# Designs tried in a protein design run: peptides against a protein of PDB entry 4ASU. Part 227

Target 1, 270 residues: chain A of PDB entry 4ASU
Amino acid sequence: ATLKDITRRLKSIKNIQKITKSMKMVAAAKYARAERELKPARVYGVGSLALYEKADIKTPEDKKKHLIIGVSSDRGLCGAIHSSVAKQMKSEAANLAAAGKEVKIIGVGDKIRSILHRTHSDQFLVTFKEVGRRPPTFGDASVIALELLNSGYEFDEGSIIFNRFRSVISYKTEEKPIFSLDTISSAESMSIYDDIDADVLRNYQEYSLANIIYYSLKESTTSEQSARMTAMDNASKNASEMIDKLTLTFNRTRQAVITKELIEIISGAA
Target 2, 83 residues: chain B of PDB entry 4ASU
Amino acid sequence: FTFASPTQVFFNSANVRQVDVPTQTGAFGILAAHVPTLQVLRPGLVVVHAEDGTTSKYFVSSGSVTVNADSSVQLLAEEAVTL

## One batch from the design tools (peptide; made by RFdiffusion4, then SolubleMPNN)

Design b2_p23_1_s4 (from b2_p23_1, 8 letters changed)
Fold by OpenDDE base, seed 3:
Structure b2_p23_1_s4 (fold): chain B 270 residues (1-270), chain C 83 residues (1-83), chain A 23 residues (1-23)
Amino acid sequence: as target 1 above (270 residues)
Amino acid sequence: as target 2 above (83 residues)
Amino acid sequence: DEEEEMEKKLEELLKELEEEEKK
């Protein structure tokens, strides 16, 4: 490589490093906000799941319609955030299909569609785009819940798959259950709640769905921003190492050029 | 007893004497060992009676209330403010 | 937004770097 080539490469890597550092800072700011907002959201979301955990709602074996909701975003450059969700979605879909269930998929965020559309296009009901530019609100979750309920797909049970935030350096892909109104109404374990008005139960279920979606979005966002921050930090460090290596190469090459020129002068070959 | 909105937590697994909630069918009080039930909130006042005799008042919008067999209660409001 | 511009620029620079390494 000529000195010119090395210099050009150095300039390029330095520019990359500047951008990755900037993106790290942006991700860090978004992460800090997301983590703060996740604290109450987690209490709220876990509270909404309490009924399903305590009632131990089981779907009858003869019920075949299953819904999978994958939660991620539209944004890249965040490590394995999207692939982790997609991997679990694929696994769940395969297991359900093997059990003779009908599976439909909803993607929250365009990245889910990008990964799964080729292999699972026939199973997709809808993909929600424009996710990840702004922090998710309860209003956003409500819109998603409403669209799902109005989709015309009468599922019996479902799963929402998302990345749960653990720490700045760790997340875990998890699954939470979603049940249809009919499944809840017919569950034997719900007999202790028998004096509930049908309209009340319907409204309750709508809130529950919105609550769970909101919770999943908050967990996903926090995990994503943390992962992006880490990815950009790693990229910046890698760039730094490359700069050091290329600088050494540049210095060596420069010395070689000087030596060659001196030899040519001394030898009279010029 | 857990009482939260999407953006704020008021009570997290706390022990309380009584919680008065506004529902579509009217206001009712949740006491210790209340029968399991599901309710939907209407806009109105929530009153939490602590074991020490203190009372706290909140205004809530829509939401849900769950009373479980184990006497745990989840009050989840879309919006809530301390009054 | 500024973030999207940075992402796009980063992708462009990475592509340029890869092309230079193949030469």
Scores: peptide ipSAE 0.309, ipTM 0.913, DockQ to the pose 0.918
Fold by OpenDDE base, seed 4:
Structure b2_p23_1_s4 (fold): chain B 270 residues (1-270), chain C 83 residues (1-83), chain A 23 residues (1-23)
Amino acid sequence: as target 1 above (270 residues)
Amino acid sequence: as target 2 above (83 residues)
Amino acid sequence: DEEEEMEKKLEELLKELEEEEKK
């Protein structure tokens, strides 16, 4: 490589480093906020899931329609956040298909569609875009829930797949169940719940869906911001190392050029 | 007893004496060992009676309440404010 | 969105860097 080539590369890497540092800071700020907001959201979401866990709702085998909701965002440069969700979605879809279930997919965040569009495009019902620019609100979750309910796909059971935040350095892709109104209403384990009006149950389920989606979004967001922060930090460090290496190469190359020029001058060859 | 909104937690797995909730079917009190039920909240007052005798009042907009067989209760309001 | 712009710029720079490495 010529000195010019090395210099150009150095400049590019330095610019990369500047941007990654900036993005790290932005991600850090968003992470801090997300983590704060996750605390109540987790209590809220886990509370909403409590019924399903305690009631141990089972979907009959004759019920064939399954919905997979993958939760991530539109934003890249966050490590394995999206691929982890997609991987779990693929696994779940394959398992369900093997079990003779019909599978449809909803992507929350465009990255899900981006990863799965070739292999699973026919299974997608809808992809929600514009996810990840701002912290998710309950309103956002409600919109998604409403769209799902109005999609016309009469699923029996569903799986919401998202990254659960564990720590600044750790997340885990998890699956939580979603049940249709019919599945809940017909579940034997629900018989202990006293005289629930059909309208009440419907409304309850709508809230439940919104609640779970909201929870998943908050978990996902926190995980994503943390992962991005880490990714950007790593990128910055890697850039620094590359700069050092290239600088050494530059210096060596420069010395060689100087030496050559000196020889040429001394020898009269130039 | 868990009482939370999407943005705030008021009670997290707490022991309380009684919780009065406004539901679409009417207001009712949740006591220990209440029968399992699911209800939807209407805008109104939630009153939490703590074991120590203190009473806290909240206004909720909407949401759900679950009473489970194990006596756990989840009160999940879309919006809630302390009064 | 400033962050989006930075992300885009970063991706562009990374692409440029990769292209340079292939030369």
Scores: peptide ipSAE 0.318, ipTM 0.916, DockQ to the pose 0.850
Fold by OpenDDE base, seed 2:
Structure b2_p23_1_s4 (fold): chain B 270 residues (1-270), chain C 83 residues (1-83), chain A 23 residues (1-23)
Amino acid sequence: as target 1 above (270 residues)
Amino acid sequence: as target 2 above (83 residues)
Amino acid sequence: DEEEEMEKKLEELLKELEEEEKK
């Protein structure tokens, strides 16, 4: 490589480092806010799921329609956040199909569609875009819930898949159940809940769905911002190492390795 | 007893004596060992009676309340404020 | 959105860097 080539590469990597540092700072600010807002949201969301966990609602085997909701965002450069959700969605869809179930998919965030459109395009009902620019609100969750309920797809049961936040360095892809009104109303385990008006149950289910979606969005957002912060930090460090190596000694082989690692860290391809 | 909105937690797995809630079918009191039920909240006053005799009042907009067989209660309001 | 612009720019720079490594 000529001196000109080295200089050009150095300039490019320095620019990358500058951008990744800036993005890290932005992600850090968003993470701090997301973590604060997640605390009450988690209590709220876990509370919403308590009924389904305690009642042990089971869907009859003859019911065949299953809905999968994947929760992520529109924004990339956050490691394996999107791929983790998509991977679990694919696995569940395959398992359900093998069991003779009809599977439909809803994507919250454009990245889900981007990953799954080729293999699962026929199973998609809707993709909600414009997720991740601003912190999710309960209003946003309500809109998604309403759209789902009015979609015309009469599912029997479903799964919402999202990344649960553990720590600044850890998240876990989780699945929570969603049930149709008919499934809940017909569940034997619900018999202990005495004299529930049909209208009350319908409204209750609408709130429950919105609550769970809101919870999943908050978990996902916190996980994403944390992952992005980490990815950008790692990218900045790798860029720094590359600059040092190029400055001290031109080793093409080593440069290629670091470049690959840089991309993998950002994309989550590792 | 858990009482929360999307943005604020008022009670988290707390022991309380009684909770009065405004529901669409009417206001009712949740006592210890209340029968399992599901209700939807209407705008109104929530009153929490603590075991120590203190009473706290809240205004809620909408939401849900669940009383489970294990006596756990989840009061989930879209909006709630301390009064 | 400034953040989106940074993301796009970063993606472009990474692509350029990858292409340069293949030469």
Scores: peptide ipSAE 0.287, ipTM 0.911, DockQ to the pose 0.901; fails the geometry check
Fold by OpenDDE base, seed 1:
Parts: structure tokens; C-alpha cells; sequence
Structure b2_p23_1_s4 (fold): chain B 270 residues (1-270), chain C 83 residues (1-83), chain A 23 residues (1-23)
């Protein structure tokens, strides 16, 4: 490589480093907010899931319609956040298909569709876009829940797949169950719950779905911002190392050029 | 007893004597060993009676309340404020 | 909007760098 080539590359990498450093700071600020907002959201969401855990609701084997909701966002440059969710969705879809189930997919965030569109396009019911620009609100979750309930797809059971936040350096892709009204109402374990009116149960399920979606969005957002912060930090460090290497190469090359010029002058070959 | 909104936690796995909740079918009190039930909240007053005799009042907009067989209670309000 | 602009710029710079490495 010529001195000019090295100089050009150095300039490009330095610019990359500046941008990744800036993006790291932005991600850090968003992460801090997301983590604060996740604390109450987790209590709220886990509380909503308590019924399903305690009642041990099971779907009969003869019921075949299964819904998978994948939760991520529209934005990239956050490591394996989207691919992790997509991988889990693919695995779940394959397992369900092998068991003779009908599988439909909902994507929360455009990145899910981007990854799965070639292999699973026929299974997609809807994709929700414009996720990740602003922190998710309960209103956002309610909109998604209502859209799902009004989709016309009468699933028996389903799963919501999202990245659960563990720490600033760790997340885990997890699955939580969702159940249809019919499945809940017909569950033997629900018999212990006294005098549940059908209208009450329907309304309860609507809240439950919104609650779970909200929880998943908050977990996903926190995980994503943390992952982006880490990714940008790593990129900045890698850029720094490359700058150092190229600088050394530049210096060596420059010395060689100077030496050659001196030899030419001394020898009179110039 | 857990009482939370999406943005705030008021009680997290706490022991309380009684919780009065406004439901669509009417207001009722949740006592120890209450039978399992599911209800939907209507806008109104929640009153929490602590074991030490302290009474706390909250206004809720909507949401759900679950009483489980193990006596755990989840009060989940869309919006809630301390009074 | 600012974040999106930075992301786009970063992607462009990365592409440029890859092209330079292939030369």
C-alpha cells in the first residue's frame, strides 16, 4: 500500500471511531433510562404472568393453532439482539411444525421480518414497525394487543419471544406463554377460580396480553440499548487498534521512502 | 400482595391484612385466605390495610386483580396514584 | 433523528472501508 492509501484508510477509521464513540454515549443514555423504567415494568409483567404459572394452564394436544410473537426493534448495530430472537423463533416454529401444529408469526420490529421474510413469509400475520425510536409505552403495547386480538387468527396458544435483560453485558432470549380466551376458559385448572363471568374473563385476557407485551418490550429495549453500547464500545476499541497498526505501517513506509531517496541522492541516480 | 402500574410499584410481595378494590361487579375486600378469583378494575379507590394498622389509599383507572389459591394477590392497574 | 443519521453515516463509512480493503 502506498502512503496515500494508508493515509486514506487512517482517515476513514478515525471517522468510524468518532461515530462509534458518539453512538456509544447515546446508547448509554438510553440504556440508563431503559434500566430505570424496566424495574417497575418487570414487577408489573411478572405479576401478570403469575396466573399462568400458578394455574398451570395447558393446551390440549388436539389444538393445533399456535402464535409466535417475536419482539425486537427496527434498529441495527446492536450485536446479536435480533438474530437471537429470530433464531429462537425459527427453532420454535420448526418444533411446532414437527408436532403437527399450525404456526403463525407476528413481528414486533422490522428487523424480525428482515431476517425471516425469505423462509417464513407465509407464516407472518403482521409486522409492527417504528419500534425503537422512542421508549415503548403501555399505550404502544395496548395497540399491539388490540391488533392481535382483532387479527382474526383464532390461535389456541402462543409464545412471546424476547430478550430478557440480565446485566449491562448480558441478556437471554426467553419465551413466555400466551393463551386464547377459549384455552383459559376451558382449562381444568381454572375451575378453582370462583364465578368468573365470561365478559370479565375476556377483559382480563385483554389486559393480560397488553401487560405481557409491555413487559417484553421493556426487557427488549433495555437489552438492545445495552448491547448497542457494548457493540459501539468494541467497535471503538477495534478502530483504535487498527489506527495504531496503520500508523506504524505508515511510519515504516515513510522511512523506507526517505531512505530510498537518500540513497538516490548519494549515488547520483536521481 | 403485589400492587403495581407499568411505571410504579406500590407493593411487591408484601403481607397485608386487607385490600379493598373497585371492580366492574362491585367493590369487594380481599382478606386472608380469600377464594381464588379474577376481576377487572373500574376507576375508583383502592384501600390497602397493612398488618400494622396503617391504611393507604390509591386511585386507579383500570386494570386487573388476581387472587390465587396460594393467597397471592396481583393488583395491576394501568394507572395508579397515591392519595 | 440524530441517531439514525449517525447509523447511516457509520454504515456508509464501513462500506467505504471494505471497498478500500478490496483494492
Amino acid sequence: as target 1 above (270 residues)
Amino acid sequence: as target 2 above (83 residues)
Amino acid sequence: DEEEEMEKKLEELLKELEEEEKK
Scores: peptide ipSAE 0.313, ipTM 0.909, DockQ to the pose 0.851

Design b2_p23_2_s1 (from b2_p23_2, 11 letters changed)
Fold by OpenDDE base, seed 4:
Structure b2_p23_2_s1 (fold): chain B 270 residues (1-270), chain C 83 residues (1-83), chain A 23 residues (1-23)
Amino acid sequence: as target 1 above (270 residues)
Amino acid sequence: as target 2 above (83 residues)
Amino acid sequence: AREEELRRAREELLARLEAARAA
């Protein structure tokens, strides 16, 4: 490689390092906010899931329609965040198909679609784009919930798959159940609940869905920002190491060129 | 008893004497060992009666309330403010 | 900068050659 080539590469990597450092800082700021906002969101979301855990709602085997909601974002450079969700979605879809279930997929965030489109295009109902630029709001979750409920797909049960935040260095892809109104209303385990008006139950379920989606978005966002921060840090370190190596190569090459030129000068060949 | 909005937690697995909630079917008080029920909130006043005798008032917009068989209660409001 | 380094190296080499000739 010529000195010029090495210099060009050095300049390029230095620029990349600047970008990755900047992205790290941005991710760190977003992470800090997301983590703060996750605390109440988790209480809120877990509260919404409490019914399903306590009632142990079971879907009858004859019910075949299953909805998978994968929660991620549009934005890359966050390690395995998207692939983890997609992997879990694929696994769940395969298991459900093997059990004779009809599976449809909703992607929250364009990255889910980008990963699964080739293999699962026929199963996708809708993909929500423009996810991840701003922190998710309850309004966003409500829009997704409403769109789902209005999609015309009458699922019996479903799975929402998202990355649950554990720590700055750890997340876990998890699945939480979603149930249709019909499934909830017909569940034997719900018999212990006092006479519930059908309209009340419908409204309750709408809130429940929105709540769970909101929770999943908050978990996903926190996990994503943390992962991005780590990824950008690693990229910055890798760039630094490469800069050091190339700098050494540059120095050696420069010395070799100088030596050659000196020999040429001394020999009278220049 | 858990009472939260998407952005704020007021009670997290707390023990309370009574919670008065505004529901679409009418306001009711949740006491110890209340029968399991699901309700939807209407805009109105939530009153939490703590075991120490203190009373806290909140205005809520919409949401849900769940009373489980184990006497756990989840009050989840879309918006809530302390009054 | 490179021309200056080459110039300095040449001057140093010439100085060493002169010193060796004087030696």
Scores: peptide ipSAE 0.015, ipTM 0.814, DockQ to the pose 0.004
Fold by OpenDDE base, seed 3:
Structure b2_p23_2_s1 (fold): chain B 270 residues (1-270), chain C 83 residues (1-83), chain A 23 residues (1-23)
Amino acid sequence: as target 1 above (270 residues)
Amino acid sequence: as target 2 above (83 residues)
Amino acid sequence: AREEELRRAREELLARLEAARAA
């Protein structure tokens, strides 16, 4: 490579490093906010799931319609955040199909669709786009919940799959159950609950779904920003190492060029 | 007893004597060993009676309340403020 | 500056080569 080629490459990598450092700082700021907002959201969301954990709601085997909700975002450059959710969605869909169940998929965030469209396009009901530009609000979750309930798909049970935040360096893809109004109303384990009006139960279930979606979005966002921060840090370090290597190569090449020029001057070949 | 909104936690697995909640069917008091029930909140006043006799008041919008068989209670309001 | 440095280096190298041939 000529000195000119090495110089051009150095300039390019330095520019990339500048971009990745900037992106790291942006991700860090978003992560800090997301982590603060996740604390109450986790209490709220886990509280909403308590009923389903304690009531041990069972879906009859004759009920075959299952809904999978994958939660991620529209934005890339965040490591394995999207692929982890997609992998678990694929596994769950395959297991349910093997059990003879009908599976439909909802993607929260465009990246889920981008990964699964070739293999699971026929199973997708809807994909929610414009996710991840702004921090998710309860209003956003309510809109998603309402659209799901009004989709016309009469599922019996479902699963919401998302990345749960553990620490700045760790997340885990998890699954939480979703039940239809009919499944809850017919569950034997619900008989211990006092006579509940049908309208009350419907409204309760709408809130429950919105609550769980909100919780999943907050966990996902925090995990994503943390992962992006790590990815950009790694990219910046890799760029730094490449700059060092190219700088050494540049210096060696420069010395070689000087030596060659001196030889040409002495030999009279110039 | 857990009482939270999406953005704020008021009680997290706390022991309380009584919680008065506004529901669509009317206000009711949740005592220790209350029968399991599900209700939805209407905008109104929540009153939490602590075991030490302290009373705290909150205004809530919509939401849900769950009383489980194990006597755990989850009060989840869309919006809530301390009064 | 670079041309002048190269000129000096050439003169020095030529002087060394002439000295080596005379020895």
Scores: peptide ipSAE 0.013, ipTM 0.809, DockQ to the pose 0.003
Fold by OpenDDE base, seed 5:
Structure b2_p23_2_s1 (fold): chain B 270 residues (1-270), chain C 83 residues (1-83), chain A 23 residues (1-23)
Amino acid sequence: as target 1 above (270 residues)
Amino acid sequence: as target 2 above (83 residues)
Amino acid sequence: AREEELRRAREELLARLEAARAA
């Protein structure tokens, strides 16, 4: 490589390093906010899931329609955040198919669709875009919940798959159950709940779905920002190492060029 | 007893004496060993009676309330403010 | 004359090389 080529590469990598450092700082700020907002959201979401855990709602085997909701975002450069969710979605879809279930997919965030489109395009009901630019609100979750309920797909049971935040260095892809109104209303375990009006139950289910989606979005966002910080830090370190290597190469090449010029002058070949 | 909004937690697995909630079918008081039920909230006042005899009041917009067989209660409001 | 010019050129180049190594 010529000195000019090395210099150009150095400049390019230094610019990349600046960008990755900047992105790390932005992700850090978003992470701090997301973590604060996750605390109440987790209590809220876990509270909503408590019914399903306590009631131990079972879906009859003859019920075949299953919905998978994958939760991520539109934004890249966050390590394995999207691929982790997609991987679990694929696994779940395959397991359900092997069990003779019909599977439909909803993607929250464009990245899920991007990963699964080639292999699962026929299973997608809808993909929600514009996720991850701003912190998710309960209003956003409500819109997603309503769209799902109005999709016309009469699922019996579903799974929401998202990254649960553990720490700044750890997340875990989790799956939580979603049940249709019909499944809840027909569940034997729900008999202990006294004379619930059908309209009340419907409204309750709408809130429950919105609550769970909201919770999943908050977990996902926090996990994503944390992962992005790590990814950008790693990118910055890699860039630094490359800069060091290229700088050494530059210095060696420069000395070689000077030596060659000296030899040419001394030998009279000039 | 858990009482939370998406943005704020008021009670987290707390023991309380009684919770009065505004529901679409009417306001009711949740006492110890209340029968399991599901309700949806209407805009109104929530009154929490603590075991020590203190009472706290909240205004809620909408949401859900769950009373489970194990006497656990989840009051989940879309919006809630301390009064 | 040519030998002296070459000697000077060599010394100048060596000085430039040393300066480049020190930098």
Scores: peptide ipSAE 0.011, ipTM 0.813, DockQ to the pose 0.004
Fold by OpenDDE base, seed 1:
Structure b2_p23_2_s1 (fold): chain B 270 residues (1-270), chain C 83 residues (1-83), chain A 23 residues (1-23)
Amino acid sequence: as target 1 above (270 residues)
Amino acid sequence: as target 2 above (83 residues)
Amino acid sequence: AREEELRRAREELLARLEAARAA
């Protein structure tokens, strides 16, 4: 490679490094906010899940309709955030199909659809786009919950799949259960609860769904921002290493050119 | 007793004497060993009576309350403010 | 003529070396 070629490559990589460093800083700021907002969201979301854990709601095996909700975003450059959710969705869908269940999918974020569209397009009920630009709100979760309930798909049970935040360097893809109103109403374990009006139970279930979705969005967002920060840091480091290598190559090439020119001058061969 | 909104936690697994909640079917007091129940909140006043005799008041917009068999209570409001 | 050419070449090389060290 000529000195000119090396210089051009160096300039290009330095520009990439500047971009990745900037993106890292943006991701860091968003992560810090997301982490703060996740704390109360966890208490709220886990509180909503407490009923299902304590009541041990079971879905009869003869019930065949299963809903999978995958939670991610529209935005890339965040490592394995989207692929991890998609992978678990695929696995769950395959297992349920093998068990003779009917599976429908809801994607939260365009990246889920992008990954699964070719293989699972017929199973998608709806995909929610424009996710990830702004922090998710309870209003956003309520819209998703409402759309689900109004979709006309009368599922018996479901799964919400999302990345749970562990630390700045760790997340885990997890699944939480979603139950239909009918499943909750018919559950034997619910008999211990005092006479609950059907309208009350319906409204309660609507809130529960919105709460769980909100919780999943907050976990997903925090995980995504942390992963993006890490990805951009890694990209910046890789760029730095490449710059160092190219700089060495440049220096060696320059020395070789100078040496050649000196020899030509001394020998009179110029 | 857990009392939270999406953005704020007021009580997290705390022991309280009594919680008065506004529900769609009417206001009721949650005491120790209350029977399991599910209710939906209406806009109104929540009053938390602590074991030390202190009383805290909150306004809630909507949400749910769960009383479980193990005496755990989850009060989840969409919006809540301290009064 | 050859000595002058060599002198010029040396000066040019030195200038390039200095520019390369400054970059």
Scores: peptide ipSAE 0.012, ipTM 0.804, DockQ to the pose 0.004

